# Designs tried in a protein design run: peptides against a protein of PDB entry 4KTY. Part 11

Target 1, 266 residues: chain A of PDB entry 4KTY
Amino acid sequence: YVLNDIGVIFYGEVNDIKTRSWSYGQFEDGILDTCLYVMDRAQMDLSGRGNPIKVSRVGSAMVNAKDDEGVLVGSWDNIYAYGVPPSAWTGSVDILLEYRSSENPVRYGQCWVFAGVFNTFLRCLGIPARIVTNYFSAHDNDANLQMDIFLEEDGNVNSKLTKDSVWNYHCWNEAWMTRPDLPVGFGGWQAVDSTPQENSDGMYRCGPASVQAIKHGHVCFQFDAPFVFAEVNSDLIYITAKKDGTHVVENVDATHIGKLIVTKQI

## One batch from the design tools (peptide; made by RFdiffusion4, then SolubleMPNN)

Design b1_p8_8_s4 (from b1_p8_8, 4 letters changed)
Fold by OpenDDE base, seed 5:
Structure b1_p8_8_s4 (fold): chain B 266 residues (1-266), chain A 8 residues (1-8)
Amino acid sequence: as target 1 above (266 residues)
Amino acid sequence: VSIQLLEE
């Protein structure tokens, strides 16, 4: 998890799982320096740089450009004229070196690019890390642990009212660390996500969230456990918004989200 | 295509 510099990332659809190679390159020239530079840009205290909890949280913020002019600018509109299309990247090295050289955010990334770069960052700093792909990954926008899908009377989705969304797949990272800030048993793999999705206490960041805590429904534990829980286990609530302004729950689907979570072993 | 898509 630390020494392997080439990985496999799962993507695509749940019924059409695809894999792509990704070169992490954590040992390549300039990469460690760049990771240190990232922490410098974050104005991270030296005392915190030895703490994987703080490092992973800072990394989750800094690998995306939001808030802090971090590494990657996300784009999902299929317009990549001012940079590199997300699909063109094959590894982390070029992205990180460009960031270090230009001192400006690199364009563009999507979830697997964020996860790839973040994986390099973590591994470079000695934190065991892996990429996780979740198919039918929920994005809870209002922190209610459910996906509220509003329907018109004709059954079509009301896009104006529906703020929550589901990705066909989403990639994030798991980092291995002890969690002395949590009860015993909630160390080990921690979910961390650098793809900018939701604001967490003032910044677009996510985690570390204890995988064990999430598996057992302990969403009260820092950091961002409710959001990560929702990504993998939220119910879909289909609500018909009637013309008179009333809402009727038409259906609840507890099986749609998080149908498959895949990670490469080692 | 590796593009991440929102479910329709």
Scores: peptide ipSAE 0.353, ipTM 0.883, DockQ to the pose 0.238
Fold by OpenDDE base, seed 1:
Structure b1_p8_8_s4 (fold): chain B 266 residues (1-266), chain A 8 residues (1-8)
Amino acid sequence: as target 1 above (266 residues)
Amino acid sequence: VSIQLLEE
């Protein structure tokens, strides 16, 4: 989880799982310096740089360009005219070195690119880290721990009534650390995500959220546990929007989200 | 293609 500089990232569909190689390159020339530069750009205090909780949270913010001119600009519109298409990247090294050289965000990334670069950042700084892929990954936009699906009276989906959505797959990271700020038993793997999805206390970042806490339904612990919980365990709530403006829950599906969560060992 | 897609 620290020494491997080449990995495999899972993607695709739950019924058609695919893998791609990713070169993390945490030992390549200039990469450690770039990771330190990222923390400098974040104006991170020196005293915090030895704390994996603070480092992983800062990393989740800085690997994306939002808010702080971080490393990567995300794009999901299939228009990549001013940069490199997300699918063209094969590793973290070129991205990080470009960022260090230009001192401007690099275009473009999607979840596996964010996760790949973030994995390099964590491993480079001595934090054990791995990439996790979640199939049927929910994006809870209104923080209600459910996926709201609105239907017209004719049964057609009305996508205008909610910003909740489901990705066919989503990649994020897990980082290994102790959590002295949490109750005993909630250390170990912590979910962290650098893909800009939701604002967390003023900036696009996510985690560290205790995987053990989430598995046991404890979403009250810092950081962003409700959001991560929703990604893997949201219920689908099918709501019919009546002509009179009333909403009626027609069905609940508690099995659709988080059908499969995959990570590579070591 | 590795592009993420939203479910309809």
Scores: peptide ipSAE 0.343, ipTM 0.890, DockQ to the pose 0.237
Fold by OpenDDE base, seed 4:
Structure b1_p8_8_s4 (fold): chain B 266 residues (1-266), chain A 8 residues (1-8)
Amino acid sequence: as target 1 above (266 residues)
Amino acid sequence: VSIQLLEE
């Protein structure tokens, strides 16, 4: 998890699982220096740089460009004219070296690019890390632990009534660490996500969230456990918005979100 | 392809 510099990332659809190679390159020239530079840009105190909880949380914020001129600019509009299309990247090295050289955010990334770069960052700093792919990954935007799907009276989806959404797949990271700030048993793998999805206490960041806590339904533990829980276990709530302004729950689907979670165990 | 997509 620290020494392997080449990995496989799962993507595609749940019924058509695909893989792509990703070069993490944590041992390449200039990469460790760039990771230190990232923490410098974050103005991270030196005393915190040895704490994997703090480091992973800062990394989650800094791998995306939101808020702090971090490493990667996300784009999902299928127009990538002012940079490199997300699919063109094959590893973390070029991205990190470009960031260090230009001192400006690199364009463009999507979830697997964020996860790839973040994996390099964590591994460079001696934190065991892996990429996880979740198929039918929910994005709970209003922190209600459910995926709201609003329907018009004709049965068509009204996307204007909610910011909740479902990705066909989403990639994030798991980092291995102790959690002395949590009850015993909730150390180990921690979910961390650098893809800018939701604001967490003032910044676009996510985690570390205890995987064990999430598996046992403990969403009260820091950081961002409710959001990560929702990504993998939200119920779909189909709501008909009537013309009179009333809402009627038509159906609940507890099986759609998080149908498959895949990670390479290296 | 490899592009992340939102469900409709």
Scores: peptide ipSAE 0.325, ipTM 0.872, DockQ to the pose 0.241
Fold by OpenDDE base, seed 3:
Structure b1_p8_8_s4 (fold): chain B 266 residues (1-266), chain A 8 residues (1-8)
Amino acid sequence: as target 1 above (266 residues)
Amino acid sequence: VSIQLLEE
């Protein structure tokens, strides 16, 4: 039995699926120490460090730089002048070691970089983890479990009214753990996401959300199940904003979001 | 190109 520290991350478009290699490097020198340092920076109580629920939630917060001077600064504006372009990274090791050395957030990441680093973090701490890619991934910003797309009378999107958005693809993690805080049957894979998307009870973090619960439509369970559910199963609601200020639902698309979810078998 | 893109 041999453990591999190199993974594959799926990206691209649903009709043009691509893969990239990612070196997790969970066994390389300094990486475990860095993961412990991350938890130290989070001021995580020692008593919680053995709890994968707490660890994964803290990791979700700390792998991104928001709120807490965490590991990675995200950038999606194609301006990377003050760091490394997200596409230049090939693994987690350089990022984590830079963070440990500089004690400052590392620039820059996007979803697969966040997911790659987070995967290393989880694995280093003994939590089975994998990366998941969702094509046509919804970003619901008002927690209504739908994507509200507002249209002008001419059919163009009203960007002022439309706050929700859709990524061509998005990567996050699934971590394996028991969930004694949830009803029986909702343990196993838990969705966790370190890409800063939405504020969850005061911090940019997401999960752990029970994959089983989400698959069965149970969004009432902690943490962030509604958000994760929306990422994979939101309806698109096309709303025309009339000149008189009224809104009319023109169309509903229940098939656009979450057309394909891909993960590599561990 | 691996960069994430938002739908227009």
Scores: peptide ipSAE 0.353, ipTM 0.888, DockQ to the pose 0.199

## One batch from the design tools (peptide; made by RFdiffusion4, then SolubleMPNN)

Design b1_p9_1_s1 (from b1_p9_1, 4 letters changed)
Fold by OpenDDE base, seed 1:
Formats: structure tokens, C-alpha cells, sequence
Structure b1_p9_1_s1 (fold): chain B 266 residues (1-266), chain A 9 residues (1-9)
């Protein structure tokens, strides 16, 4: 099959889906060399570079700059004074070539930029990959598979009582591979995410998590299945924080998170 | 515009 070097990324809101083109450029000069350089910077053993499980996990760590001076610095402060605003990027090539040349993290990225660069990395190394957009994407900060929403007695949201949040949309990747480390039937598409959201065993990385396992509620399978499950299937727990310090569950919404997951098949 | 915007219910 022929891998596309130009893709479409879905963003916006569930009621107003938008698309943008993204140039992956996996066949452009210097890009494969840069992907190999990324694995070198990760100090990845040569023996592991043929294993898509290890490669995708290393990639999820190295596409973000946290922990290991990886490719992209994330920023959501709307300043971006010392680099390129995330919205200004149109593809992976300039980012990867800048990283290779400067040997320093590139500023700045957000989820679709991370997903775009990570998609290039995976495809360069022969791993079938696609970008996935999840609308109403949960960020479970305390690993309880719930999105805690605290309300004041007057019904207003108190955002200070939890670090849990819901994004209008979030982009990550799915990579195709066999999973001999999992039971039969849980190979195929694996969720991987390079956006630095949560620490996974000491590093900001995520996956590979079996999409089939997640669909069947098997969160015990490596890697980071609980986090990915929470992104797409967390229950919203509305909790009233009373003046006396007690917490009362007012409502549970099991339908809000992960209302729509969109991806291009190729 | 492109943004990663938190949205609370």
C-alpha cells in the first residue's frame, strides 16, 4: 500500500467539526534520518528498533520535550513569544528538520501538532498510523476513570477542587501492530499519544493501548489502558461541595465523554 | 482558529 504524505486532521467541536490539512512529509529529505536521530537521542537499543511496541512507546515519549529533550515543547498559554505558535505549523517536516539541526526542542505544539509529528515518525519507520480526534475528551488526572466535577451549593462549578478537565477535542494516534504480549485478539490498532498529559511509569508518554481491549473494557492490559479508556469513556460525576466539607454526588453522566471519535482510514 | 480549549460542563 501507498502511505499518504498529506493528511486531514479533525478539530473544533462535536457540533461544528472542522478539518485542516497536515503535511506528514515522511518521504522528504532528512526526515527518516531525523526519526533515527530521535531514537538515538532516546538511547534506544538497536534490538528494540524492530519492535513496533517499543518504537511507538519511545515515540510517544520523544515527540514531546518533557523528560528527555524530545522534539516539541507544548504550550497553551497563548503567548508563544520564543517560537512558532502551534496554529502556524502546516506539517511535520519543518519541525523535525529544526529539531535535527538545532538538537533542541522545537517551540511550540498542541495536540494536533504532536499528533502530526508523531504520525510522521510512525510512518517513517514503517508503522501504519493514523490520527484520531476525540470530541469531549476527558483528562483524568487522578486515574479513577471518572471526571469529577465539583459544584458549589449555588450550582456553580468550582474548578479549584479538581485537576480533571474535559477538552472540546483532543488528537492522538493509532498505530497498527501485533501484540504478542497480549491475549489473542488484542492486536491491530493501538492508541498512542505524544501530547504530554500524564506521567506513565516515570515519563510523559502514553500507549500502545489496544483499541480492542479498550472497547471491551479491558483496562488491565499494557500500556496506559486506564488513561485511554478514561479519555473516551469516563463518567462525569457531579459533586456538590457543601459548606460543612461534605461531598454529595448529585448526578452521573455516562454519555458526555467521547461523544464522537473521528479518524481517516488511510 | 486552532486551539486546545478546556470545556467544563
Amino acid sequence: as target 1 above (266 residues)
Amino acid sequence: SFSYVPKLP
Scores: peptide ipSAE 0.039, ipTM 0.726, DockQ to the pose 0.235
Fold by OpenDDE base, seed 3:
Structure b1_p9_1_s1 (fold): chain B 266 residues (1-266), chain A 9 residues (1-9)
Amino acid sequence: as target 1 above (266 residues)
Amino acid sequence: SFSYVPKLP
């Protein structure tokens, strides 16, 4: 999880799983320097740089450009006129070296690009890390641990009222660490996500959230456990918006979200 | 395909 510099990222659909190679390049020239530079740009205290909890949380914030002029600018508009299309990247090295050279955010990334670069960052700093792919990944926008899908009376989605969304797939990272700040048994793999999805206490970041805690239904533990739990376990709540402005729950689907979570065994 | 498409059920 630290030594392998080439990985596989799963993507596509749950019924049509696809893979692509990704070069992490954590041992390539200039990459360690760039990772240190990232932490410098974050103004991270030296005392915290040996703590994988702090490092992974800072990395989660800094791999995306939001808030802090971090590494990657996300774009999902399929234009990408002022940079490189997300699909054109084949690894982390070019992205990180461009960031270090230009000292400006690199355009553009989507979830697997964020996850790839973040994986390099973690591994480069000696934190065991892997990329995970969640199929039918929920994005809870209002922090209620459910996906609220508002429907018109004709059954069509009311996009104005519906703020939550479901990705066909989403990639994030798991980092291995002890969690002395959590109860015994909740160390090990921690979910961390650098794709800018939701604000977490003032920054677009996510994690580390204990995978074991989430598996046992514990969402009270730092960091961002409710959001990660929702990504993999949210119920879909279908709500009909009536003409009089009232809302009626029509159906609940507890099986759709998080159909499959995949990671490469290394 | 590297489509990251938000879908609503």
Scores: peptide ipSAE 0.077, ipTM 0.781, DockQ to the pose 0.240
Fold by OpenDDE base, seed 2:
Structure b1_p9_1_s1 (fold): chain B 266 residues (1-266), chain A 9 residues (1-9)
Amino acid sequence: as target 1 above (266 residues)
Amino acid sequence: SFSYVPKLP
């Protein structure tokens, strides 16, 4: 199958879905060389470069700048003083070529930018890939598979106590591969995410996590299945922090997270 | 702010 070099990324809110075009440019001059350079910077063994499991995991680490001077610096402070605002990017090519030229992380990215660049990386290396948008996407920071939302007695969120977060939308990638390291039936689409969210065995990376495993609740399967599962299927636990220091569970919402998962068909 | 930036509900 011929891979498209232009795609669509879904964003916005579940009740107001929006789309933007993104130029992947996996066939543009210098892009393949840059992808190889990324793997070189990761010091990836040559023997592993033909394994989509290893490649996608390394890619998830290297597309973000954390830990390893990878491609993109994330920023969510709305300042972006020393680079390009995430919204200004229209495709992967300029980012990857800048990285190759400067040999320094490119500023700045957010989830759709990370997903766009990662999609280019995967496709460039012959791995079928697509971008996935999850609306009401949970960020579980303590691996308890739930979102603990702490409220003040007045109903306002206690930001100091609330460490977990929910995004109105989040973008990551799915990569197609066999998973001989997993039981039969858990190959196919694998969730991978280069947006630096949580540490996975020493690096900010995520996946590959079997989509089929996640759908069937098999969170014991490598890699990062609990985190991905939480992104799409966490319960919201609303806890009121009383003035006396006690915590009271006010409500549990098992339907809020992962209301809609959207991807363009490839 | 930017329209693309994800938001916390």
Scores: peptide ipSAE 0.143, ipTM 0.795, DockQ to the pose 0.128
Fold by OpenDDE base, seed 4:
Structure b1_p9_1_s1 (fold): chain B 266 residues (1-266), chain A 9 residues (1-9)
Amino acid sequence: as target 1 above (266 residues)
Amino acid sequence: SFSYVPKLP
């Protein structure tokens, strides 16, 4: 999880799983220096740089450009005229080196690009890390641990009534570390996500969230456990918005979100 | 559309 410089990222649909290679390049010239530069840009104290909890949290913030002029600018509108389309990237090296050289955020990324670059960052700093793909990944925007789907009376989805969304797939990272700040047993793999999705205590960042805690429904543990839990285990709540302004829960689907979570072993 | 791009419902 640290030594491999080429990986596989899963994407596509749950019933049509696809893979692509990604070059992490954590040992390439200038990459470690760039990772250190990223932490410098974050104004991270030297004392914190040896703590994987702090490093992974800072990394989740800095790999995206929001808030802090971090590495990657996300774009999801299919307009990539002022940079490189997310699909054109094949690895982390060019992105990180461009960031270091230009000292400006690199355009553009989406989830697998963020995850790829973040994986490089973690591995460069000696943190075992892997990319995880979640199919039917929920984005809980209102922190209610459920995915709200509003329907018109005719049964059509009204996307204007909620900012909640479901990705056919989403990529994030898991980083291996001890969690002395949590109860015994909740170390190991920690979910961290650099794709800018939600504000976490003032910054677009996510994690580290204990995978074991999430698996056992412990969402009270830092950091961002409720959000990550929602990504993998939200109930779909179908709500009919009636013309009179009332909302009626029509159905609850507890099986749709997190249908498949895939990661490369070793 | 690109094959890699995640889709929203």
Scores: peptide ipSAE 0.190, ipTM 0.813, DockQ to the pose 0.120

Design b1_p9_1_s2 (from b1_p9_1, 4 letters changed)
Fold by OpenDDE base, seed 2:
Structure b1_p9_1_s2 (fold): chain B 266 residues (1-266), chain A 9 residues (1-9)
Amino acid sequence: as target 1 above (266 residues)
Amino acid sequence: MYSFIPKLP
């Protein structure tokens, strides 16, 4: 999880799983320097750079361009003017070297690109890391741990009322570390995510969230455990918005979110 | 390969 410089990223649909190779290149010339530069841009103090909790949290913020002129600009509009389409990237090296050279955010990324670059960052700094793909991944934007899907009376989704969303798939990272800031037993794999989804205490970042804590429903544990929990375990609540302004719960689906979570084992 | 928000329900 540190030495491998080529990996596999899972994507597609739960019933049609696809894979692509990704070159992490954490040992390539200039990559370590770029990772240090990223931490410099984040104004990370030297004392924190040896703490994987702080490093992974800073990385989750800095791999995306939001807030801090970080590495990657996300785009999902399928236009990608003035940049590279997310699907054109084959690895982290070109992205990181471009960032270091230009000192400006690189365009463009989506979840697997963010995850790929973040994986390189973590591994380059000696943090064991892997990419995780979650199929039917929830995006809870109001921290209620459920997906509220509002429907018109005709059954169509009301996009104005429906703020929560579900990705067909989403990629994030897990990083291995001890968690002395948590109770005993909640070290090990920690979920971290650099795809800009939600604001976490003032910045677009996510994690580290203890995988063990999430598995056991401990959403009170720092960082961003409620959000990560929702990604994999939210119920879908279908609500009909009546013309008179009343809301009626039509159905609850507790099985849709987090259908499959996949990662490369070796 | 693009990720997207599926149509619900």
Scores: peptide ipSAE 0.042, ipTM 0.764, DockQ to the pose 0.419
Fold by OpenDDE base, seed 5:
Structure b1_p9_1_s2 (fold): chain B 266 residues (1-266), chain A 9 residues (1-9)
Amino acid sequence: as target 1 above (266 residues)
Amino acid sequence: MYSFIPKLP
């Protein structure tokens, strides 16, 4: 998990799973220096740099450009006129070196690019890490642990009222660490996510959230457990917004989100 | 590899 510099990222659809190779390149020239530079840009104190909890949390913030002029600018508009299309990247090295050289955010990334770069960052700093792909991954925007899908009376989705969303797939990272800040048994794999999805106590970041805690429904454990829980286990609530202003729950789907979660074994 | 919001049933 630390020494492997080439990985496989799962993407696509749950019924058409695809893979691509990704070069992490954590041992390439300039990459460690860039990772240190990232922490410098984050103004991370020296004492925290040896703590994987702090490092992974800072990394989740800094791999995205939001808030702090971090590494990658996300784009999902399919235009990419002012940079490199997310699909053109084949590894982390060029992205990180460009960031270090230009000292400006690199354009553009999507979830697998964020996850790839973040994986390099973690591994480079000696934190065992892997990329996880969740198919039908929920994005809960109001922290209610469910996907509220508002429908018109004709059954079509009301996009104005529906703020929650579901990705066909989403990639994030799991980092291995002890969690002395949590009860015994909640160390090990921690979900961390650098794709800018939601604000977490002032910045677009996510995690570390204990995988064991999420698995056992401990959403009160730091960090961002409710959000991660919702990504993998939220119910879809279909609500018809009537013209008279009333809301009627039409259906609840508890099976749609998190249809498949996959990761490379090594 | 474009990630998108799928059409909901």
Scores: peptide ipSAE 0.028, ipTM 0.683, DockQ to the pose 0.436
Fold by OpenDDE base, seed 3:
Structure b1_p9_1_s2 (fold): chain B 266 residues (1-266), chain A 9 residues (1-9)
Amino acid sequence: as target 1 above (266 residues)
Amino acid sequence: MYSFIPKLP
């Protein structure tokens, strides 16, 4: 989880799982320096750089460009006119070195690119890390632990009212660490996500959230446990918006989200 | 390859 510099990222659909090779390159020239530079740009206190909780949280924020001119600019519009299409990247090294040399965010990334670069960052700094792919990954936008899908009376989705979304797949990272800030048993793998999805206490970042806590439904534990819980375990709530402005819950699907969570074994 | 929001419901 630290020494392997080549990885496999799962993507695609739950019924058509695909894999992509990704070169982490945490040992290549300039990469460690770049990771340190990232923490410098974050103005991270030196005393915190030995704390994987702080490091992973800072990395979660800094691997995306939002808020802090971090490493990667996300784009999902399929245009990518001012940079490199997310699919063109094959590893973290070129991205990180470009960031270091230009001192400007690199365009463009999507979830697997964010996860790949973040994985390099974590591993480079000695934090065991892996990429996790969640199929049917929920994006809870209003922090209610459910996917509110608003339907017109004809059954079509009302995209204006529907703010929550479901990714066909989403990639994030798990980082291994102790969590002395949490009750005993909630150390180990921690979910961290650098793909800019939601604001967490003023910044686009996510985690570390205890996987064990999430698994046992403990969403009260820092950081961002409700969001991560929702990604893997949200109910789909189908709500019909009536012409009179009333909302009626038509159906609840508790099985759709998080159908499969995949990660490579070391 | 790109992630996307699938057609719902």
Scores: peptide ipSAE 0.026, ipTM 0.656, DockQ to the pose 0.396
Fold by OpenDDE base, seed 4:
Structure b1_p9_1_s2 (fold): chain B 266 residues (1-266), chain A 9 residues (1-9)
Amino acid sequence: as target 1 above (266 residues)
Amino acid sequence: MYSFIPKLP
């Protein structure tokens, strides 16, 4: 989880799982320097740089360009005229070196690109890390631990009534660390996510969230456990929005989200 | 390869 410089990222659909290779390149020339530069740009004090909790949280913020001119600009509109299409990247090295050279955010990334670069960042700094792919991954925008799906009276989805969404797949990272700030037993793998999805206490970042805590429904633990929990275990709430403004819950599906979570094991 | 929001059932 630290020494392997080539990985596999899972993507596609739950019924058509696909894989691609990704070169992390944590040992390549200039990469460690770039990771240190990222922490410098974050204005991270030296005292925090030895704490994997702080490092992973800063990394989750800085791998995306939002708020802090971090590494990658996300784009999902299929128009990538001012940069490189997300699918064209094959590894972290070119991205990180471009960032270091230009000192400007690199265009463009999507979840697997963010996860790939973040994985490099973590491993480069000695934090064991892996990429996780969740199929039917929920994006809970209103922090209610459910995925609201609004339907018109005709049964069609009204996407304007909620910012909640479901990715066909989403990639994030798990980082291995102790959690002295949590009760005993909630160390180990921590979910961290650099894809800019939601604001967490003032900036687009996510985690570290204890995987064990999430598995046992302990969403009260820092950081961002409710959001990560929702990604893997949200109930789909189908709500009919009537013309009179009344909202009626038509159905609840507790099985749709998080149908498959995969990661490559060593 | 791009991630997207699928049509919900």
Scores: peptide ipSAE 0.025, ipTM 0.666, DockQ to the pose 0.407

